# Peptides against a protein of PDB entry 2MBZ: the designs that were tried, part 7

Target 1, 143 residues: chain A of PDB entry 2MBZ
Amino acid sequence: GINLTPEEKFEVFGDFDPDQYEEEVRERWGNTDAYRQSKEKTASYTKEDWQRIQDEADELTRRFVALMDAGEPADSEGAMDAAEDHRQGIARNHYDCGYEMHTCLGEMYVSDERFTRNIDAAKPGLAAYMRDAILANAVRHTP

## One batch from the design tools (peptide; aimed at target 1 T32 Y35 H94 L105)

Design b1_p11_1 (made by RFdiffusion4)
Pose (drawn by RFdiffusion4):
Structure b1_p11_1 (pose): chain A 143 residues (1-143), chain P 11 residues (1-11)
Amino acid sequence: as target 1 above (143 residues)
Amino acid sequence: SALAAMFYYAP
């Protein structure tokens, strides 16, 4: 998958070692179909592809988090759009985490506080803010 | 680094 060195993972993922939990991930749910399509795509991903996502993800925090500061609701245009923006980003980056699928991530993320702590490293409650943004975004599209 | 996990562990 990532097949990176500890140094690269640092320069890329920062102080986050996903490889250690590589096989541990399927332990949680290891039952998804999308993962299959993703592994095929992440089969050759390099540090650049992985770093490209990080710099991209960092940008997600400032805007999302900045929206929180202004005190605007997550189902807001800017917030939901930010959610739609997240969808296409994580989808085109692995296979295509559809809207319904993108939502599965939103709440299954609140369950494991490991993700939240690593994700909230930017700010607490961000996971909840995004889920609703993504959930609402999916609604305005859902028929 | 905060969101890398999201992308790495994405199904």

Design b1_p11_1_s1 (made by RFdiffusion4, then SolubleMPNN; from b1_p11_1, 8 letters changed)
Fold by OpenDDE base, seed 5:
Structure b1_p11_1_s1 (fold): chain B 143 residues (1-143), chain A 11 residues (1-11)
Amino acid sequence: as target 1 above (143 residues)
Amino acid sequence: GPLSGLYAFAP
């Protein structure tokens, strides 16, 4: 699991408790390369590292929401760039994330209602918007 | 979730 004290976890993740999903995560993803890479990479992460990751996530959320509020299509340059930053963030912080993997993640965001609900907490339709932006970004990088 | 620091592994 995440090598933080309960207090540090609260400071970084707030109401989200990653430990709550430990068993499910292991059962669902435990045999994947992504899981292995993430465990290896994050094993040395400090509170500051996790806070940075959360800050990046918050920034990305605000960015997508702002795009939606502005009426920018999910296949706009701005939305695709946000999707690319998301992909690169995953690759930098967790596991190798090619465009195919990224599109699979995007699909999960709309097919697993738990993901959808939690993502859409920031703005209704955000999960679908992200999925579409992820797909568009993948397409433009795989002509 | 995907924007919560754990990405694909937890909703």
Scores: peptide ipSAE 0.288, ipTM 0.847, DockQ to the pose 0.365
OpenDDE base, seeds 1, 2, 3, 4: peptide ipSAE 0.194, 0.169, 0.280, 0.270; ipTM 0.836, 0.826, 0.845, 0.836; seed 1 fails the geometry check

Design b1_p11_1_s2 (made by RFdiffusion4, then SolubleMPNN; from b1_p11_1, 5 letters changed)
Fold by OpenDDE base, seed 5:
Structure b1_p11_1_s2 (fold): chain B 143 residues (1-143), chain A 11 residues (1-11)
Amino acid sequence: as target 1 above (143 residues)
Amino acid sequence: SALSGLFAFAP
């Protein structure tokens, strides 16, 4: 799991505790290359590393929300760029994330209601917006 | 957060 004290976990993740899903994660993704890579990379992460990751996520969330509020379509350049930054962030911090993998993640965001609810906590429809932006970004990079 | 990459595995 995440090598942080309970206090550090609270400071970084707040009410979200990824370790509570450890068994489910292992059952569903334990045999994937992504899971292996993530475990290897995150094993050395400090509180500051995790905080940086959360800050990046918050920034992207604000960015997507701002795009939605402005009425920008999910296949706009701005939305696709945000999706690309999301993909690259996953690649840097967790595991190799190609466009196909990213598209699969986007689909999961809208197909698993638990993901949808957590994402849409920032803004209703955000998960669907992200999925569409992720798909559009993948398409423009897969001619 | 899903955008942090953690949501790749956990909701």
Scores: peptide ipSAE 0.238, ipTM 0.823, DockQ to the pose 0.357
OpenDDE base, seeds 1, 2, 3, 4: peptide ipSAE 0.234, 0.235, 0.238, 0.237; ipTM 0.820, 0.824, 0.824, 0.817

Design b1_p11_1_s3 (made by RFdiffusion4, then SolubleMPNN; from b1_p11_1, 7 letters changed)
Fold by OpenDDE base, seed 5:
Structure b1_p11_1_s3 (fold): chain B 143 residues (1-143), chain A 11 residues (1-11)
Amino acid sequence: as target 1 above (143 residues)
Amino acid sequence: AALSPLYAFAP
């Protein structure tokens, strides 16, 4: 679990409660290397670390939304760069995230309605846009 | 956050 007080968790995550999904996450991903790596890395994270992660996520969300509002396609350089930053952020903060793994995450964002709903809270269609950008970024890095 | 790495595991 996340080593924060309930108050700190609220300050960082707001309405999202990661502990609510602890059992499901363990059941679905508990035997993966990604889960192991994430648990190991995040075990030492402070409130400031988690806040930084959330700030990075918010920044990327704003970038994607701005791209969508501007009519930029998901396979634009800007969208692919945002997807790359997302991938690198996961790799830095949680677990090794190659392009195939990233593509799998993108697909999950559109195949699990819970993910879709939460992502699209920022802008309708954001999850699909992100998935497409993630895929495009993976393609351009896979010769 | 929508792009939080937490969404790697939890919706």
Scores: peptide ipSAE 0.269, ipTM 0.843, DockQ to the pose 0.387
OpenDDE base, seeds 1, 2, 3, 4: peptide ipSAE 0.224, 0.151, 0.246, 0.248; ipTM 0.826, 0.809, 0.831, 0.833

Design b1_p11_1_s4 (made by RFdiffusion4, then SolubleMPNN; from b1_p11_1, 6 letters changed)
Fold by OpenDDE base, seed 4:
Structure b1_p11_1_s4 (fold): chain B 143 residues (1-143), chain A 11 residues (1-11)
Amino acid sequence: as target 1 above (143 residues)
Amino acid sequence: GALSGLFAFAP
């Protein structure tokens, strides 16, 4: 699992407890390459690494919220660029994330109510907006 | 945050 003390985990992840979902994650994703890659990469992560990842995620959340507040369509260049940065962030920090994988993640954000609720905590409709932006970004990058 | 790679696996 995540090699942090309970105190460090709270400092970095706050209300989100990754250990709570360890069994479910293993059951659903344990036999995938993505899961294997993530476990291998994150095994060496320090508290500072995890904090950086969370900071990047928070910044990206703010970008999407700002786009929505500005009325930018999910298939706008700005929204698609934010989706691309999301994809690249996953690739750097966790596992190889191609456009097909990314679209699958986007669909999960709106299909699993738990994901939807957690994402929409930042702004109602954010999960759907992200899904649409992810799909649009994938389409423009697919030959 | 919600856009962390952790949300690729867990809600």
Scores: peptide ipSAE 0.222, ipTM 0.808, DockQ to the pose 0.373
OpenDDE base, seeds 1, 2, 3, 5: peptide ipSAE 0.220, 0.219, 0.220, 0.221; ipTM 0.812, 0.815, 0.813, 0.812

Design b1_p11_2 (made by RFdiffusion4)
Pose (drawn by RFdiffusion4):
Structure b1_p11_2 (pose): chain A 143 residues (1-143), chain P 11 residues (1-11)
Amino acid sequence: as target 1 above (143 residues)
Amino acid sequence: SALAPLFYFAP
């Protein structure tokens, strides 16, 4: 998958070692079909592809988090769009985490506080803010 | 680094 050195993972993922949990991830659910399509895609991903996502993800925080500061609701245009923005980003980066699928991530994320702590490292409650943004975004698209 | 898990552990 990532097949990176500890140094690269640092320069890329920062102080986050996903490889250690590589096989541990399927322990949680390891039953999804999308992983399958993703592994095929992430089979050759390099540090650049992985860094490209990080710099991209960092940008997601400032805007999302900035929206929280202004005190605007997550189902807001800017917030939901930010959610739609997240979808295409994580989808085109692995296989295509559809809307319904993108939502599965939103809540299954609140369950494991390991994700939240690592994800909220930017700010607490961001996971909840995004889920609703993504959930609402999926609604305005859902027939 | 905060959002890397989203992408590495994507399904």

Design b1_p11_2_s1 (made by RFdiffusion4, then SolubleMPNN; from b1_p11_2, 4 letters changed)
Fold by OpenDDE base, seed 4:
Structure b1_p11_2_s1 (fold): chain B 143 residues (1-143), chain A 11 residues (1-11)
Amino acid sequence: as target 1 above (143 residues)
Amino acid sequence: MPLSPLFAFAP
């Protein structure tokens, strides 16, 4: 699991407990390169590292919400750039994330109701907006 | 608010 004390985990992740899903994650993705890479990278992460990752996620969420509030289409340059930053963030912090992989993640955000519910807590329809932006960004980078 | 699903495997 994550190399933090229970107290540190609460301070960083709050109501979300990643260890709660450890078994399911291993069952679904345990044999993938992405899982291996993530385990190897995160093994050395400090509380400060995890906090930075959460802060980045919060900033990206706010950015997408702002785009939606402004009425920017999911295939706008602004939305696609946000999707690109999302992809790059995953690549830096967890595992190699190509455009195909990113598109698969976007589909998961709308097909798994647990992801949808958690993402849409910030704004209804955010998961679908992110999926569409991710897809558009992938298309423009793989002509 | 922190949304781990944006980067992690877990929902």
Scores: peptide ipSAE 0.197, ipTM 0.790, DockQ to the pose 0.458
OpenDDE base, seeds 1, 2, 3, 5: peptide ipSAE 0.195, 0.191, 0.196, 0.197; ipTM 0.796, 0.797, 0.794, 0.792

Design b1_p11_2_s2 (made by RFdiffusion4, then SolubleMPNN; from b1_p11_2, 3 letters changed)
Fold by OpenDDE base, seed 4:
Structure b1_p11_2_s2 (fold): chain B 143 residues (1-143), chain A 11 residues (1-11)
Amino acid sequence: as target 1 above (143 residues)
Amino acid sequence: MALSPLFAFAP
């Protein structure tokens, strides 16, 4: 799991409690290569590593919100580039994330109300916007 | 709020 004290976890993740979902995550994804890769990569992560990951996520959130506020379509170059950065961030920090995997994640963001609620806390409709941007980015990179 | 990669597994 995440090798941080409860205090450190609060400092990094705030209101989000990853431990709350440990059992569900294991039940749903425990037999996947993605889960194994993530466990192996994150096993050595320090508090600084996790903080960097959160900072990157916050920046990406702000970037998507700015695109929405500007009225940029989800299939715009800007939105697709943000989706690509999201994909690459997952690949670097957690598990190999191809375009098909990424589209599956995007669909989960809108099909599981818990994901939708958490994402849309930044801006209503953000989860749907991300899903559409992820799909568009996948299409432009797929023959 | 944050689009953390943790959303890859956990809500």
Scores: peptide ipSAE 0.200, ipTM 0.797, DockQ to the pose 0.359
OpenDDE base, seeds 1, 2, 3, 5: peptide ipSAE 0.197, 0.195, 0.198, 0.198; ipTM 0.797, 0.800, 0.797, 0.800

Design b1_p11_2_s3 (made by RFdiffusion4, then SolubleMPNN; from b1_p11_2, 3 letters changed)
Fold by OpenDDE base, seed 5:
Structure b1_p11_2_s3 (fold): chain B 143 residues (1-143), chain A 11 residues (1-11)
Amino acid sequence: as target 1 above (143 residues)
Amino acid sequence: GALSPLFAFAP
């Protein structure tokens, strides 16, 4: 699990408790390279590292929401760039994330209602918008 | 945040 005290976890993640899903995550993803890489990489992460990751996520969320509010299509340059930053963030912090992997994640965000609900907490339809942006970004990078 | 890489594994 994440090597933080309960207090630190609360400060960083708030109401979200990643440990709550430890068993499910292990059952679903425990045999994947992504899971292995993530565990190895995050094993040394400090509270400050996790906070940075959350800050990056919040910034990206605001960016997507602003794009939606402005009426920018999910396949706009701005939306695709945000999707690319998301992909690179995953690669930097957790595991190798190619465009195919990224599109799979995007699909999961809309196919698993739990993911959808949590993502859409920022703005209704955000998960779908993000999925579409992820797909568009993948397409433009795999002609 | 909702777009945290944690959502790669956990909802």
Scores: peptide ipSAE 0.249, ipTM 0.835, DockQ to the pose 0.383
OpenDDE base, seeds 1, 2, 3, 4: peptide ipSAE 0.238, 0.239, 0.242, 0.240; ipTM 0.833, 0.838, 0.836, 0.832

Design b1_p11_2_s4 (made by RFdiffusion4, then SolubleMPNN; from b1_p11_2, 5 letters changed)
Fold by OpenDDE base, seed 5:
Structure b1_p11_2_s4 (fold): chain B 143 residues (1-143), chain A 11 residues (1-11)
Amino acid sequence: as target 1 above (143 residues)
Amino acid sequence: GPLSPLYAFAP
């Protein structure tokens, strides 16, 4: 799990409680390399590390929302770049995230209503927009 | 935020 005190967890994650999903995550992903890598990497993370990760997520969220508000299509250069940054962020902080894995995540964002609801809290349709941007980014990087 | 890498595993 996340090596933070309850107070630190609240300061970083706020209303989201990652511990609430520990059992489900283990059941769904516990046998994957991604899960193993993530646990290994995050075991040494400090509060500052987690805060940085949240800040990066907030920045990407703002970028996607701004793109949507501007009417930029999900396959625009800006949207694809944001998707690429998302992929790289996962790879840097959690686990090896190739384009195939990234597209799987994108699909999960729209197929699991819980993900959709939480993502769309920032802006309705954000999950679908992200999925489409992720796909477009994967396509442009796959000859 | 909604794009937190935590959403790679948890909703």
Scores: peptide ipSAE 0.299, ipTM 0.860, DockQ to the pose 0.387
OpenDDE base, seeds 1, 2, 3, 4: peptide ipSAE 0.273, 0.267, 0.274, 0.263; ipTM 0.858, 0.856, 0.855, 0.850

Design b1_p11_3 (made by RFdiffusion4)
Pose (drawn by RFdiffusion4):
Structure b1_p11_3 (pose): chain A 143 residues (1-143), chain P 11 residues (1-11)
Amino acid sequence: as target 1 above (143 residues)
Amino acid sequence: SHSYVIAVLTM
């Protein structure tokens, strides 16, 4: 998958070692179909592809988190759009985490506080803010 | 942040 060195993973993922949990991830749910399409895609991903996502993800925080500061609701245009923005980013980056699928991530993320702590490292409650943004975004699209 | 990275690795 990532097949990176500890140094690269640092320069890329920062102080975050996903490889150590590589096989541990399927332990949680290891039952998804999208992961299958993703592994095929992430089969050759390099540090650049992985870094490209990080710099991209960092941008996600400032705007999302900045929306929180202004005190605007997550189902807001700017917030939901930010959610739609997240969808296409994570989808085109692995296979295509559809809307319904993108939502599965939103709440299954609140369950494991490991993710939240690593994700909230930017700010607490961001996971909840995004889920609703993504959930609402999926609604305005859902028939 | 690692939101995108985590999403890609998990799905």

Design b1_p11_3_s1 (made by RFdiffusion4, then SolubleMPNN; from b1_p11_3, 8 letters changed)
Fold by OpenDDE base, seed 5:
Structure b1_p11_3_s1 (fold): chain B 143 residues (1-143), chain A 11 residues (1-11)
Amino acid sequence: as target 1 above (143 residues)
Amino acid sequence: MVSLGLASLLF
């Protein structure tokens, strides 16, 4: 689990409690390298680390929403750059995230309704937009 | 809103 007090968790994540999903995540991904790496990295994270991660995610969300509002396609340079930053953020903070892994995550964002609902809370269709941007970014980096 | 950071945490 996340090594924060309940108060710190609330300050960073608000009403969302990631620990509610710990068992399911372990059951689904507990034997993967990604899970191992994430657990290892995050074990030492402070409140400030988690807040930084949250701030980065919020900034990225705002970028995607702004792109959507501007009518930029998901395969635009701006959208693909945002997707790349997302991939790199995952790699830096959680686990090695190649383009194939990133594509898998993008597909999960639209195939798992829980993810879709949570992501689309920022803007309807955001999950699909992100998925498409992730795919486009992967394609442009695949010779 | 649930951030993308949470998405990566939940796999």
Scores: peptide ipSAE 0.155, ipTM 0.814, DockQ to the pose 0.486
OpenDDE base, seeds 1, 2, 3, 4: peptide ipSAE 0.150, 0.141, 0.134, 0.133; ipTM 0.810, 0.807, 0.802, 0.800

Design b1_p11_3_s2 (made by RFdiffusion4, then SolubleMPNN; from b1_p11_3, 9 letters changed)
Fold by OpenDDE base, seed 4:
Order: C-alpha cells, then sequence, then structure tokens
Structure b1_p11_3_s2 (fold): chain B 143 residues (1-143), chain A 11 residues (1-11)
C-alpha cells in the first residue's frame, strides 16, 4: 500500500482514501505486470512524491476542464496533448502505459460509475471527454 | 482507481 501515515495520507489525498480499493485492485489485477510495476515503484515513494503526483493530476484536471470550457473538441491538439501527458504521467509514476493500455483505461473511466463520478466531480462529462481525447491521441500515434 | 484529479491507479 501507500507508505504514509494516516495524517500524511489526509494531507495529500484529503477525503479520498485509496486504501478502500486496495483489496479489489489486488483481486482484479494482482497477477498483471502493471500491478507488479506499480507496487515496485510506489514502495519507495515519500509524502513529497505522492504530493507531486497529486499536483500533476490536479493540473491535468484543470487543463481538460479548460479545454471543455473553451469548446475545444476532444480530438483537438490541445486535448490530445493533455491525454498524452496523462499517459506519460502513468508511465513515469506507476506502470508501462502504451496507447492500447491507455485506451482501455479511458473506456474504464466511462464504464465504471465509480471512476465516472470521481472524474465528473470536476466537471460533468469530463470522463467521456477524456476517453475521447485518449482515443484520439492513441490513433494519431498508431501507424 | 482515480486519485484526486486525474491520477489513475488500477481498479
Amino acid sequence: as target 1 above (143 residues)
Amino acid sequence: MVILGLATLLL
């Protein structure tokens, strides 16, 4: 799990408790390379590392919301670049995230209501917008 | 699993 005290977890994640999902994640994905890589990488993470990851996530959220508010289509360069940064952030911090994996994650954001609710808390329809941007970004990088 | 914002962990 996340190697932080309860106080540190609250400081970084607020009312969101990632530990609530740990058992389900292990049951669903515990035998995957992605799960193994994530556990190996995050085992050494400090509070400052987790705070940086949270800050990056918040920045990406703001970028996508701003794109939606501006009326930019999900297949715009701006939206696809935000999707690319999201993919790279996952790859850097957690596990190898190719374009196919990223597309699968995007589909999960709209098919699992828990993801949809959490993402759309920033703006209604954000999960669908992200899914579409992720798909468009994958297409432009696939020969 | 979505951490606050768009940080994605497996779910």
Scores: peptide ipSAE 0.088, ipTM 0.777, DockQ to the pose 0.330
OpenDDE base, seeds 1, 2, 3, 5: peptide ipSAE 0.085, 0.088, 0.087, 0.088; ipTM 0.787, 0.780, 0.779, 0.785; seed 3 fails the geometry check

Design b1_p11_3_s3 (made by RFdiffusion4, then SolubleMPNN; from b1_p11_3, 8 letters changed)
Fold by OpenDDE base, seed 3:
Structure b1_p11_3_s3 (fold): chain B 143 residues (1-143), chain A 11 residues (1-11)
Amino acid sequence: as target 1 above (143 residues)
Amino acid sequence: MIIHGLAALTF
C-alpha cells in the first residue's frame, strides 16, 4: 500500500481514498507484471513523490481541458502529444506502459463509471476525449 | 487526478 499517514494521504489525495480500491486491484491484477512493477517502484515513495505524481496528473488534466476548450480534435497533434506524455508518465512512475496497455487504460476510463466520474470532474467529456487521444496516439506509433 | 486503475494509481 501507500506508506503515508492518514493526514499525509488527505493532503495529497484530498477526499479520494485510494485504499478503498486496494483489495479490488489486488484481485483483478495482482498476478500481472504491471502490479509487481508498481509495488516495487512505489514501495519507496515518499509524500513528496506522491505529491509530484499528483501535480503531474493535474498539469496534464489542465492541458487536455485547454485543448478541448480550444476545439482541438482528440486526434490533433497537441492531443496526441498529451496522450504520449501521459503514457510516459505511467511508465516512469508505475509500470511499463506500451501503446496497447495505454489503449486498454483509455477504454477503462469510459467503461468504469468511477473513472469517468473522477476524470469528468475537471470537464464533462474529458474521459472520452482522453480515450480518443490515447487511441490516436497509439495508431500513429503503430506501423 | 489520480485514481486506482490497472495495477496502480493512474491519471
Scores: peptide ipSAE 0.081, ipTM 0.785, DockQ to the pose 0.359
OpenDDE base, seeds 1, 2, 4, 5: peptide ipSAE 0.085, 0.080, 0.062, 0.077; ipTM 0.786, 0.783, 0.769, 0.783; seed 1 fails the geometry check

Design b1_p11_3_s4 (made by RFdiffusion4, then SolubleMPNN; from b1_p11_3, 9 letters changed)
Fold by OpenDDE base, seed 3:
Structure b1_p11_3_s4 (fold): chain B 143 residues (1-143), chain A 11 residues (1-11)
Amino acid sequence: as target 1 above (143 residues)
Amino acid sequence: MIILGLSALTL
């Protein structure tokens, strides 16, 4: 799993315990290339690395919230660019993330209530907005 | 893996 002390895990993730999901993730995805790539990349991650990943996610969340508050549609250039940055962040930090994979992740954000509740903590409807932006970004990159 | 924020660590 995540190679941090209990104290470091609390500092980075707070009351959320990622270890609660480790078995489920392994059972569902343990034989995929994405899982193997993620394990390889994250094996060397420090507390500072995990904190950076969280900070990047928070920044992206703020961008999407700002777009929603401004009334920008999910298929606007701004929303699609934010979705693209999200996809690229996944590629840097975890595993190769093509547009098809990204759309699957977006669908998970609205179909798994655990993700929906976590994401919508920032703003109600954010998960759906992100899913739509992810889909739009994938479409514009499909010749 | 984890489900925090916009994590790509799927369940």
Scores: peptide ipSAE 0.087, ipTM 0.793, DockQ to the pose 0.315
OpenDDE base, seeds 1, 2, 4, 5: peptide ipSAE 0.084, 0.090, 0.082, 0.087; ipTM 0.793, 0.799, 0.787, 0.797; seeds 2, 4 fail the geometry check

Design b1_p11_4 (made by RFdiffusion4)
Pose (drawn by RFdiffusion4):
Structure b1_p11_4 (pose): chain A 143 residues (1-143), chain P 11 residues (1-11)
Amino acid sequence: as target 1 above (143 residues)
Amino acid sequence: DVVYYDWMFHA
């Protein structure tokens, strides 16, 4: 998958070692189909592809988190759009985490506080803010 | 799972 050195993972993922939990991840659910399509895609991903996502993800925080500061609701245009923005980003980066699928991630994320702590490292409650943004975004698209 | 890559996405 990532097949990176500890140094690269640092320069790329920062102080975050996903490889250690590589096989541990399927322990949680390990039952998804999209992961299959993703492994095929992440089979050769390099540090650049992985760094490209990080710099991209960092940008997600400032805007999302900035929206929180202004005190605007998550189902807001800017917030939901930010959610739609997240969808295409994580989808085109692995296979195509559809809307319905993108939502599965939103709540299954709140369950394991390991994700939240690592995700919220930017700010607490961000996971909830995004889920609703993504959930609402999926609604205005859902027939 | 895909969450692995989502986690990696937000590292």

Design b1_p11_4_s1 (made by RFdiffusion4, then SolubleMPNN; from b1_p11_4, 7 letters changed)
Fold by OpenDDE base, seed 5:
Structure b1_p11_4_s1 (fold): chain B 143 residues (1-143), chain A 11 residues (1-11)
Amino acid sequence: as target 1 above (143 residues)
Amino acid sequence: DLAYYHAAYYA
C-alpha cells in the first residue's frame, strides 16, 4: 500500500482517500500484471513521489479543462496530446499502459459513476471529454 | 487528481 502516515496522506491527497478502493481493486484485478507492476513500483514511493503524481494529475486536469473552455474538440491535436501525456504518466508511475489499455480506462471513466463524479468535479463532462481524447489518440497511433 | 491514476487499476 501507500507507506505514508495519516498526516502525510492528508497533506498529499486531502479529501480523496486512495485506500478507499484498495479492497475492490485487489478483488477485481489482484491477479493482473498491471496490479503487480503498480504494487512493485509504488512500494518505494515517498511522500514527494506521491505529491509529484498528484501535481501531474492536477496539471493534466487543468490542461483538459482549458481545452474544453477553448472549444477544442476532443479529437484535436491538443486534446490527443494531452491524452498521450496521460497514458505516458500511467506507464511511468504505475504499469505498462498501451493504447488498448488506455482506451479501456477511458471507458471506465464514463461507465463507473464514482470516477465520473470525481473527474467531473473539475468540470462537467470532463470524463467524457477525456474518454474521447483517449480514443482519438489511440486511433491516430494505430498503424 | 489522483483519481486519474487510481482508476488505472481497473483496466
Scores: peptide ipSAE 0.133, ipTM 0.806, DockQ to the pose 0.181
OpenDDE base, seeds 1, 2, 3, 4: peptide ipSAE 0.118, 0.131, 0.131, 0.131; ipTM 0.796, 0.806, 0.802, 0.802; seeds 1, 3 fail the geometry check

Design b1_p11_4_s2 (made by RFdiffusion4, then SolubleMPNN; from b1_p11_4, 9 letters changed)
Fold by OpenDDE base, seed 1:
Structure b1_p11_4_s2 (fold): chain B 143 residues (1-143), chain A 11 residues (1-11)
Amino acid sequence: as target 1 above (143 residues)
Amino acid sequence: SILGFHAMYYA
């Protein structure tokens, strides 16, 4: 798992405990390339690395919320750029994330209640907005 | 943020 002390984990993740999902993740994805890549990358992560990842995620969340508040469509350039940054962040930090995988993640955000609840904690409808932006970004990058 | 833990759930 994450090589941090309980105190460090709380400092970085707060009330979200990724270890709570470790078993389910292993059961569902333990034999995938994405899982392998993630384990290899994160094995050397320090507290500072995890903090950076969380900071990036928080910034992205704020960015999407700001777009929603401004009334920008999910298929706007701003929203699609945010979605692209999201995809690239996943690729840098965890595993190769193509547009197809990204769209599947987006669909999961609205189909899995746990994700929807966690994401929408920042703003109601954020999960759906992100899904739409992710899809739009994928479409614009489709040949 | 759960968005920082995409490693936990995959497509």
Scores: peptide ipSAE 0.210, ipTM 0.838, DockQ to the pose 0.182
OpenDDE base, seeds 2, 3, 4, 5: peptide ipSAE 0.197, 0.202, 0.169, 0.196; ipTM 0.839, 0.838, 0.832, 0.844; seed 4 fails the geometry check

Design b1_p11_4_s3 (made by RFdiffusion4, then SolubleMPNN; from b1_p11_4, 10 letters changed)
Fold by OpenDDE base, seed 2:
Structure b1_p11_4_s3 (fold): chain B 143 residues (1-143), chain A 11 residues (1-11)
Amino acid sequence: as target 1 above (143 residues)
Amino acid sequence: SLLGFVAAYYA
């Protein structure tokens, strides 16, 4: 799990409690390489590390929202670049994330209502936009 | 952000 005090967890995650999902994640993904890699990497993360990850995610969200508000299609260069940065961020912080894996994550954003609801809290349709951008980015990088 | 955490672990 996350080796932060309750106070630190609150400072980083606010009302969101990541520990509530640990058991489900282990049951569903515990046998995957991604899960193993993530657990190994994050085991040494400090409060500052987790805060950085949260900040990066927030920035990415704002970036996608801005693209949508500007009317940029999900297969625009800007949207695909944002998707690429998302993929690289996952690879850097959590686990090896190729384009196929990234595409699967994108699909999960729209197929799992929990993800859809939480992502779309920032802007309706954001999850679908991200999925489409992720797919477009994957296509352009897999000729 | 929920995206920053949950999305990574659900892969």
Scores: peptide ipSAE 0.174, ipTM 0.819, DockQ to the pose 0.175
OpenDDE base, seeds 1, 3, 4, 5: peptide ipSAE 0.170, 0.164, 0.166, 0.181; ipTM 0.816, 0.819, 0.817, 0.824; seeds 4, 5 fail the geometry check

